# Designs tried in a protein design run: peptides against a protein of PDB entry 1EBD. Part 48

Target 1, 138 residues: chain A of PDB entry 1EBD
Amino acid sequence: KASYEGKVAAEAIAGHPSAVDYVAIPAVVFSDPECASVGYFEQQAKDEGIDVIAAKFPFAANGRALALNDTDGFLKLVVRKEDGVIIGAQIIGPNASDMIAELGLAIEAGMTAEDIALTIHAHPTLGEIAMEAAEVAL

## One batch from the design tools (peptide; made by RFdiffusion4, then SolubleMPNN)

Design b2_p15_8_s1 (from b2_p15_8, 5 letters changed)
Fold by OpenDDE base, seed 5:
Structure b2_p15_8_s1 (fold): chain B 138 residues (1-138), chain A 15 residues (1-15)
Amino acid sequence: as target 1 above (138 residues)
Amino acid sequence: SRAPNYEEALAKLRA
């Protein structure tokens, strides 16, 4: 966020348009396990009156996580029921700080859970958990 | 090692 704000400010000062607004800015805590979030938390969405599906999938059920013996945590997708659009995601677990980028992209692009579910992810990878969580949302 | 809980980390994410 700070880097983004700095970039926008620098571009504005340089005479470039400053009107670029992002819907989803990721937040990361480099703890053990790592925690990352982008977009809405489930309760935030509910508080705003958005009917959502919270789809959670544990790393304990992910093949790569098992192979790495690093199975703490989960990935949660916050999906708007009306149209299936992903509006938030939280990841607690291995490589969360990097894995959040896929979900950030999905949210910015207005993708649905189905879009992610139908995207083939390499096997076995931690990234598959996004696909698995998306399938839960369907 | 494993964190005892995620509440503090999640709170930081929400901030």
Scores: peptide ipSAE 0.172, ipTM 0.749, DockQ to the pose 0.024
Fold by OpenDDE base, seed 3:
Structure b2_p15_8_s1 (fold): chain B 138 residues (1-138), chain A 15 residues (1-15)
Amino acid sequence: as target 1 above (138 residues)
Amino acid sequence: SRAPNYEEALAKLRA
């Protein structure tokens, strides 16, 4: 796992040469629905020559979102194809501003989609959508 | 009625 983290860091350095640039700096827009992002957008990764999987899962398929009648939007994971490391994430939907923290942690720690897919999330929760999206990436 | 504009939402994040 340390090697994966190192590779993510190296790519971040290549694309963002500033020493104070971090992949895991979140951006949040408190709109309705909320929007949140951390790390690479899909197109940013592609522009830097990174071959990625964009794994998307809709809130319309999330049990908690359905129960809340708040199913607009999706979670997208940007996963580096060669090693499965998560390098970015975007959330549009309920509680996106708080949910982005899990993914920021995952990216900072150099986790893979498999790591998140294998992490048991409480049921039913909005957070399960991260696990579902990770499974899409596998 | 009004469908969400996800591209607009994503653009806000990119700004």
Scores: peptide ipSAE 0.180, ipTM 0.748, DockQ to the pose 0.023
Fold by OpenDDE base, seed 2:
Structure b2_p15_8_s1 (fold): chain B 138 residues (1-138), chain A 15 residues (1-15)
Amino acid sequence: as target 1 above (138 residues)
Amino acid sequence: SRAPNYEEALAKLRA
């Protein structure tokens, strides 16, 4: 976020138009386990009157996480009930700081939980947890 | 040495 803000400022100083606006800006805390978020939290959506499904899937049920012996945490998708569009995601667990990028892309593109659920993820990978959580939301 | 309260950890992201 700070890097993005700096880039926008630099472009403004240089006299270049900065028209790129993101719907969702990711946030990361490099703790143990890592934490990452993009878009709405469940309660934020509810406070704005958005009816959502909070789909949660644990790393304890992920094959790669088991192989890494790092199974703490979960991935949560915040899905708008009206159309199934993903409007937020939170991850706490292994590689959360990088895994959030897929979900950021999905949110920016207006993708649905079904889109992710039907996207084949390599097996076994940590990334499969996004697919699994998406299936929960269906 | 992992965070025992996941919701608390996630709350730092929105603060």
Scores: peptide ipSAE 0.168, ipTM 0.751, DockQ to the pose 0.025
Fold by OpenDDE base, seed 4:
Structure b2_p15_8_s1 (fold): chain B 138 residues (1-138), chain A 15 residues (1-15)
Amino acid sequence: as target 1 above (138 residues)
Amino acid sequence: SRAPNYEEALAKLRA
């Protein structure tokens, strides 16, 4: 967030049109396993009265994670039940700090779980877990 | 294998 805001400020100083316009800000902890989140947590959504589906998929079921012998954790999508729009995501596991970007993009763009599920992810990759979790939400 | 600070990291994530 700070870096993003700084970039916007720098662009403004340079005379470029720019504004801070975001819905979801990622949070990352570079632990082992890594932790990353963007958008709503499940309970946050519920507390605000949003009916959600929490779609969870474990890295233990991801081919690339198995090949890497790094299968701790999961990816969770928080999906608004009404329209299938992704409003949050959490990742605990390998490469979570990088993988969260795809979900951040999806949330910012107002994409649905179906959008992710129908996006072909290379096999086998860690990123494939996003597609798998999206399928769970359908 | 989980690092000793995992639970703390998770807590920070949720904060």
Scores: peptide ipSAE 0.061, ipTM 0.708, DockQ to the pose 0.023

Design b2_p15_8_s2 (from b2_p15_8, 6 letters changed)
Fold by OpenDDE base, seed 5:
Structure b2_p15_8_s2 (fold): chain B 138 residues (1-138), chain A 15 residues (1-15)
Amino acid sequence: as target 1 above (138 residues)
Amino acid sequence: SRAPNYDEALAKLRA
């Protein structure tokens, strides 16, 4: 967030009018396992009266995670039931700090769970878990 | 083995 805001400000000062315009700011805890989040948590959405689907998929069921013998945790998508739009995501597990970027992009772009589910992810990769979680939401 | 409790890490994410 700070880096993004700084970039926008620097560009504006340099003569390129810009404004800070973001919806989802990722948060990362570089622990073992890593934890990452972007957008709404399930309860936050519910507290705001948003009807959501919480779609959870474990790394224990991910082929790459199994191959790496690193299967702790899960990916959770928070999907708005009304239109299937992804409004939040949490990842606890291997490479969570980097994997959250795909979901940040999805949220910023207003993508649906179907969009992610229909996106082919390389096999076997940790990233497949996003697709698997999206399928759970369908 | 399964990972330990994530409560504190999750709390930091929510902050």
Scores: peptide ipSAE 0.164, ipTM 0.744, DockQ to the pose 0.023
Fold by OpenDDE base, seed 2:
Structure b2_p15_8_s2 (fold): chain B 138 residues (1-138), chain A 15 residues (1-15)
Amino acid sequence: as target 1 above (138 residues)
Amino acid sequence: SRAPNYDEALAKLRA
């Protein structure tokens, strides 16, 4: 976020039109396991009166995670029930800091759980967990 | 290796 805002400021100083135009900002904790989040948490959505589905899928059921012997944690999608749009995502587990980017893109683009579920993810990869969680939300 | 704010982050993610 700071880098993004700094880039906007630098462009403004240089005389280029620029603005901070985003829906969600990712948050990452580089711990073991890594933690990453973007958009709404389930409770945040509920507090704002949004009816959501919280779809959770464990790394223990992911083939690549098993092969890496790094199966702690999960991916959670927060999906708006009304239209299936993904409004939040949280990841605890291997490569969470990088995998959150796919979900940030999905949220910014207003994509649905179905969009992710129908997107083929390479096998076996950690990224498949996003597809699996999306299928849970359907 | 846990970052200083790991527990807080974990709590939020598991909520």
Scores: peptide ipSAE 0.044, ipTM 0.694, DockQ to the pose 0.026
Fold by OpenDDE base, seed 4:
Structure b2_p15_8_s2 (fold): chain B 138 residues (1-138), chain A 15 residues (1-15)
Amino acid sequence: as target 1 above (138 residues)
Amino acid sequence: SRAPNYDEALAKLRA
């Protein structure tokens, strides 16, 4: 967030068009396991009266995570029930800090869980968990 | 060592 703000400011100073503000700004904690979030948490959505599906998929069920012997945690998608649009995501587990970017993109683009579910993810990869979680939301 | 509680870890994301 701070980096983004600095970049926008720098662009403005340089006379470049201002970047569009992101609705979904990622947050990362480089702990063990790593934690990352973007968009709504489930409870935040509920507090605002948004009817959501919390689709959770564990790394323990992810092939790459198993191969890496690093299966702690999960990926959670917060999906608006009305239209299936992804409005938030949380990842606790291996490579969470990098994997959150895909979901940030999805949220900013207004993608649905179906969009992610129908996107082929390489097998076996950690990123495949996003597809799996999306399928849960369907 | 690993984080003992995922909920606590998630709370850190909101901080």
Scores: peptide ipSAE 0.126, ipTM 0.735, DockQ to the pose 0.024
Fold by OpenDDE base, seed 3:
Structure b2_p15_8_s2 (fold): chain B 138 residues (1-138), chain A 15 residues (1-15)
Amino acid sequence: as target 1 above (138 residues)
Amino acid sequence: SRAPNYDEALAKLRA
């Protein structure tokens, strides 16, 4: 985020237009467990009058997390009710800092919860939790 | 460091 904003500012000061404006910029906290977010938080969406579904799935129910004995946390999808489009995601748990990229891509591409639910994720993997959370939103 | 709870962790993400 900071590097992107710096680049945009530098281009504006130099008298050049910015080529790209991103819809979703991820944020990561490298704590234990790791935390990552992209797009809207549930309350942010509600404050702006967006009717959303908050779909949450725990790592305690994820096969790979169980195998790793690292089951703290969850993945949450913020889904717009009108059309099922994913507008935000939060992950607290193992490998959250890397896993957020899939959901960032989904948001940038305007994908729905159904798109993620129908995407085959290998079993057992941590990333499978995104598919599970998407199914909750359906 | 270990996050004491999920609400605090989420607050850090929003900051």
Scores: peptide ipSAE 0.133, ipTM 0.738, DockQ to the pose 0.025

Design b2_p15_8_s3 (from b2_p15_8, 4 letters changed)
Fold by OpenDDE base, seed 4:
Structure b2_p15_8_s3 (fold): chain B 138 residues (1-138), chain A 15 residues (1-15)
Amino acid sequence: as target 1 above (138 residues)
Amino acid sequence: SRAPNYEEALAKLRS
């Protein structure tokens, strides 16, 4: 967020106002395991009266994570029950800081869990966990 | 290694 705000400020100073307004700005903690989030947390959505499905999938069930011997954590998708649109995602685990970008894109584009579930992810990759979690949400 | 805000982040993610 800070980097984004700085970029916007720099563009404004340069005389190039930006009309870009992101709905979902990612937050990353570069810890071990890494933590990343974008969009709504489950409880935040509930507090706002949004009926959601929280689809959680563990890295312990991800082939690449197993191969890397780094299986701590999970990916959670927060999916609006009404239309299946992804409105939030949280990742704690390997490569969370990079993997959150796919989900940020999905949220910004208004994609559904089905969209992610039907997107072929390379095998074996950590990124498959997004697809797996999306399938849980279906 | 853990960032200073790791515990808070972890708690939030686990919820």
Scores: peptide ipSAE 0.065, ipTM 0.705, DockQ to the pose 0.026
Fold by OpenDDE base, seed 3:
Structure b2_p15_8_s3 (fold): chain B 138 residues (1-138), chain A 15 residues (1-15)
Amino acid sequence: as target 1 above (138 residues)
Amino acid sequence: SRAPNYEEALAKLRS
């Protein structure tokens, strides 16, 4: 983005977390289907008075999941309405334990749903679901 | 298979 450097600088001035203080710590349950989460749950954000969009996309609509015959579940992004910043993510479905890392990185970096939506994901992959969910949030 | 805390995790993920 053309405004990326300015955004990073503004975030640093506003009190960017130290190297020791993480914004997003992932949690994983290695079940079938797998469960993974990072950052805010939707209700947690609401309880703190944050106005959020919960953008959900099902694996049943993901090409790779269909090819694998493993379409249970969904990916959910918790997006702050004010600025579109991703503040949480949850995944129930195939490869959730590994896929959560992309979203953890996005949250730590202060990325927006637009950033993910505009990132080209390989086709067909499970990872495309992050892009699809991000588009829902726009 | 499902982990012992799967149902609780699932509930949180769906909320």
Scores: peptide ipSAE 0.034, ipTM 0.662, DockQ to the pose 0.023
Fold by OpenDDE base, seed 2:
Structure b2_p15_8_s3 (fold): chain B 138 residues (1-138), chain A 15 residues (1-15)
Amino acid sequence: as target 1 above (138 residues)
Amino acid sequence: SRAPNYEEALAKLRS
């Protein structure tokens, strides 16, 4: 976030119009397990009057996580019911700090849960959990 | 290892 804001500020100083959009700025805690978030939390969306689906999928059900013997945690998608657009995501688990990037891209691009669900993810990978959570939201 | 703000982050992510 600080780097992003710094980049925007630098661009503004250089005469390039830019704006800070906090919607898809990720937050990461490099703990064990790692924690990562981007976009809306479920309660934040509800507080703003957005009707959402919170789709949750555990790493305990992910093949790669099982193979790694690292199955703590889950991935949660916050999906707007009106149009199925992903507006937030939270991950607690292995490689959350990197996995959040896919979901940040999805949110920035205005993608739906269906878009993620229909995207073929390599098997077995931790990244499949995003696809699985998206399927839950359908 | 856990970051100093792990519990706070965890609480937000789990809610």
Scores: peptide ipSAE 0.041, ipTM 0.693, DockQ to the pose 0.026
Fold by OpenDDE base, seed 1:
Structure b2_p15_8_s3 (fold): chain B 138 residues (1-138), chain A 15 residues (1-15)
Amino acid sequence: as target 1 above (138 residues)
Amino acid sequence: SRAPNYEEALAKLRS
């Protein structure tokens, strides 16, 4: 966020049109396992009266995670039930700090769980877990 | 260090 705002400020000073326009801000904790979040948490959505599906998939069921012997954690998608739009995501597990970017993109673009589920992810990769979680939401 | 539990780890993201 700070970096993005700084970039916008620099562009403004340079005379380039730009604005701080974002829907979701990622948050990362570089712990072991790594933790990352973007958009709504499940309970936040519920507190605001949003009917959501919390779709969770464990790294223990991910082929790449198994190959890496790093299977702690899960990916959770927070999906608005009305239209299937992804409004939040949380990852605890290997490479969570980088993997959150795909989900941030999806949220910013207003994508649905179906969009992610139908997106081909390379095999075997940790990123496949996003696709698997999206399928859970369907 | 290893997180004590997943819920606590997620809670850190909220604060």
Scores: peptide ipSAE 0.033, ipTM 0.653, DockQ to the pose 0.024

Design b2_p15_8_s4 (from b2_p15_8, 6 letters changed)
Fold by OpenDDE base, seed 2:
Structure b2_p15_8_s4 (fold): chain B 138 residues (1-138), chain A 15 residues (1-15)
Amino acid sequence: as target 1 above (138 residues)
Amino acid sequence: SRAPNYDEALEKLRS
């Protein structure tokens, strides 16, 4: 399911017509820490011949996560090198199940890593990690 | 260690 949705979403934002709906939904595992994903995994993209940047940022470097004493995990953005478009995202860590929504929106809208990096995120928040990861991808 | 759990969880997300 995740692979299919990731492919559909990526194809949609690349301008490829499809007989299916282009909406990709996140997958969530409500473990401790939570895990969430939307769109392509890095290896999936590579297997399909997509040249990608995998930008990873740890919660251990996030101020809010530190303040909450909940720093396990990371956020990973899968960014297509050709145009900087975000085609996938994975989050393992605090509030991953909710935080994935921003990235799902970004993917559906065909946004780039730069778009996220230039979006002001409240400080200090867990959500800043998306911005940090996006900056890594630049 | 939680590292192995991360890999397993991610694999579940892919499948």
Scores: peptide ipSAE 0.132, ipTM 0.729, DockQ to the pose 0.025
Fold by OpenDDE base, seed 1:
Structure b2_p15_8_s4 (fold): chain B 138 residues (1-138), chain A 15 residues (1-15)
Amino acid sequence: as target 1 above (138 residues)
Amino acid sequence: SRAPNYDEALEKLRS
């Protein structure tokens, strides 16, 4: 089982501003467990007056995470209450650095929590946790 | 103790 070591290595990924404007830029900390974020944090949204739902789901309840014996952490979706659009996501847990890409795509595309909830994810996969968190937001 | 450590990591992502 992975244990938290407290070792932080942050990587800020820049887009291509000279060519394309991006809605969200992912950030990753390659710690154990990994941490990743894209878009708004819950408090950032609240500070800007955006009414949000913070939907959190633990890796301890994810089948693949259990199979891997790597269940530390969670996935959090920040969803705008007005229209259900996903405006942010944070992941602490296994493969967070790669898993954040799905959520980055969702945010860039202006998808809703319902969109992700209705997206079939392969079983068993870590990615299912995004679907579970999206369901919490509904 | 895990929660504070996670919070610190997430805060670094914000900054």
Scores: peptide ipSAE 0.135, ipTM 0.728, DockQ to the pose 0.029
Fold by OpenDDE base, seed 4:
Structure b2_p15_8_s4 (fold): chain B 138 residues (1-138), chain A 15 residues (1-15)
Amino acid sequence: as target 1 above (138 residues)
Amino acid sequence: SRAPNYDEALEKLRS
């Protein structure tokens, strides 16, 4: 966070996002399970009057997570209903600290849930959960 | 032992 903020002079989303132009800064807690977030939390968006879809998909339904016997948690996409743009993501579960980067990229690029849903993820992988969550948001 | 409360974990992310 500090390194990223020092590198880019822009409004940062690090747990306190704004509806204006921002840089999505990921936050990670290396707990068990790992937790990671980027962009808006659902309630933060609602507090700012943004109508959102919170698309949640559990690791218990992810093939790779099952194979790893590590199925705690979920991935949540916070999607703006108006245009389907992903404005936030939270991951609690295996490899969350690394997986959050894909979603950070998606948010920075202004991608929609449809964009992620149409992005083929290798099977079976933990990352596939992003595609699954995106489909929930459609 | 795993985190028993996801809301608490998420709060840690926000703080």
Scores: peptide ipSAE 0.134, ipTM 0.730, DockQ to the pose 0.025
Fold by OpenDDE base, seed 5:
Parts: structure tokens; C-alpha cells; sequence
Structure b2_p15_8_s4 (fold): chain B 138 residues (1-138), chain A 15 residues (1-15)
């Protein structure tokens, strides 16, 4: 499922037509901590010959996560090296099930890591971890 | 409480 969704997303971003209603469909597991994903996993992209940057940022380094004493996990962006376009994202940690939506939107819109890195996120919030991960990808 | 690892959850996400 994730591989197919990631491929469709990447192809759509590259300008290839798709008959699928959604470019990428998020997946969520409401475990403790929550897990969420959209688009490519790193290894899936590599297996398909896509040269990617896997940018990972831990919740342990996020100000809001620290304030909430909920610092398990990380956010990972899978970024296509050729053009910096985000083709996948995984989140394990607090509020992952909701936070994946920003990244799903980014992928659907064909945004780059730079786009997210340059987007001002409220401080301190869990959401700004996306910005931090995007900065890692640059 | 906390999951011992994320392997199974990640596999479900990839499916």
C-alpha cells in the first residue's frame, strides 16, 4: 500500500498522470506512541532507484515535546535528491496521527523540503518538528 | 504502555 501510494505521489509530482483519486493516502497506527506514514519509506524509494535524503529529527529535541514530557520517537522526511521534493514521511511520536496531515498536504502539493523549512511554524509546538526535519534535509 | 519496538507498526504502515 505505502509503496504504491508513494510511487503514485512521486509520479504525480513529476508530472505523470494518475487515475488514482488520492496522490498519497496516509496510514496511521494508534499505538503508544502513535505511528503515521505517507508516501515513500526510505528503503522503498531506494529499491525503486530513487536517490533520496532521509532527514530524521527526534522529538527529544523538540521544545513542545520536552515541555509535555513526551519525547518518544522522531519525524523522518524522505526527500528526492534531484529536486528536493518530499516524497514520503514517517512520524513516530506524540500527535503523529494528526501531524502527518501537514506532510500529506506537502506531498500532494509537490512541495520541497525547502518549502517546509521556510514555513514559519508556531513556537513551541510539536508541528515545528517538520520544519526542523526539513532543515536537516537541506 | 509504551511499545517495545516499532517494527510491527511500521510494517503495517508500509502495507
Amino acid sequence: as target 1 above (138 residues)
Amino acid sequence: SRAPNYDEALEKLRS
Scores: peptide ipSAE 0.141, ipTM 0.728, DockQ to the pose 0.024

## One batch from the design tools (peptide; made by RFdiffusion4, then SolubleMPNN)

Design b2_p16_1_s1
Fold by OpenDDE base, seed 4:
Structure b2_p16_1_s1 (fold): chain B 138 residues (1-138), chain A 16 residues (1-16)
Amino acid sequence: as target 1 above (138 residues)
Amino acid sequence: MEEAREALRAKAEARR
């Protein structure tokens, strides 16, 4: 957030047209395991009356996580049932701090769980967990 | 690959 807003401000000072427009702000805790979140938590969506699917996939079922012997945690997608749009994501596990960026992009672009599920992720990678969670949401 | 993609599309369409 602050870094992005600082860039927009610098561009504005330089006389370039710029705007701050964002739907989702990532939050990261560099713990072990790492924690990352973007958009809605499941309960936040429910409290706002949004009917959601919470699709959860564990790192214990991810091929790369198994190979690394780092299988604690999960990825959770919060998907709006009405249209399949991803409105939130939480990751607890290896590389969560970097992996959240894909899901931030998906939310900002108004992508669906289908869009992620139909995107080829390299095998074996930690990033495949996003695809697996998206498939659960379908 | 293609058959799996078609199955996912069909599943997504059936939910909408």
Scores: peptide ipSAE 0.020, ipTM 0.568, DockQ to the pose 0.064
Fold by OpenDDE base, seed 1:
Structure b2_p16_1_s1 (fold): chain B 138 residues (1-138), chain A 16 residues (1-16)
Amino acid sequence: as target 1 above (138 residues)
Amino acid sequence: MEEAREALRAKAEARR
């Protein structure tokens, strides 16, 4: 957010048309475990009357997390039931701060859970958990 | 925050 706002301000000072876009801004806490979020939380979607699937997959079932002995937490996708569009994601666990970028891209592009489920992820990787959570939403 | 959430929903719908 701050870096993006700084870019918009610099572009405005340079006389270029620019606007701050607040759609799908990631939030990250660099704790142990790391916490990351983008888009809707499940409860926020429900409070707005959006019917959602909350697809959750644990790091304890991820091959790379097991190999690293860092299996605390999970990935959660918030998927709109009507059309399968991903509207939010939360990660608590290893590398959450970097892994949230894939899901931010998916939300910004209007991708579905099927789009992620059909994307080949390298095995074994932490990022593979996004594919596993997407399969839960199908 | 609410306006940003509404914009996210509208953007997701416009992509389909």
Scores: peptide ipSAE 0.028, ipTM 0.590, DockQ to the pose 0.048
Fold by OpenDDE base, seed 5:
Structure b2_p16_1_s1 (fold): chain B 138 residues (1-138), chain A 16 residues (1-16)
Amino acid sequence: as target 1 above (138 residues)
Amino acid sequence: MEEAREALRAKAEARR
């Protein structure tokens, strides 16, 4: 957020037309395990009256996480039930701080759980967990 | 793989 807003401000000062236009802002905690979030939490969506699917997939079922012996946590997608659009994501686990960027992109682009589920992820990778969680949402 | 992809797409379409 701050770096992005700083870029927009710098562009504005330089005389370029620029606006802060974003749907979601990532939040990261560099703990062990790492925690990352973007967009809605499940309860926030429910409190706003959005009917959602909370699709959760554990790192304990991810081949790369098993190979790394780092299987604590999960990825959760918050998917709007009406149209399958991803409106939020949470990751607790290995490399969550970097992995949240894919889901930030998906949310900003208005992608669906189908879009992620049908995206081939390299095997074995931690990133496959996003695809697996998207499949759960379907 | 292709059959699984088609089944997944069909499931997604049915959900919407």
Scores: peptide ipSAE 0.022, ipTM 0.590, DockQ to the pose 0.063
Fold by OpenDDE base, seed 2:
Structure b2_p16_1_s1 (fold): chain B 138 residues (1-138), chain A 16 residues (1-16)
Amino acid sequence: as target 1 above (138 residues)
Amino acid sequence: MEEAREALRAKAEARR
């Protein structure tokens, strides 16, 4: 957020057209395990009257996490049930701070769980957890 | 490579 806003400000000062237009602002805590979130939490969506699917996939079921001997945590997708659009994601686990970027992109672009599920992820990667969680949401 | 990119684009467009 702050870095992006700083870029927009710098571009505006330089006389270039620039706008801050974003839906998804990531929040990251560089703990062990890392915590990352973007968009809605499941309960926030429910409190706003949005019918959601919360799809959860554990790091313990991921081949890369197993190979790294770092299997703590999970990825959760918050998917709007009406149209399958991803409206939030939470990650607790290894590399959560980087993994959240894909999901931030998905939310910002208005992608569905199907879009992520049908995207080929490299094997073995932690990123495959996003695909697996998206498949759970289908 | 170009044909594969076009096929991927067409697939992505069909999802919108």
Scores: peptide ipSAE 0.017, ipTM 0.446, DockQ to the pose 0.132

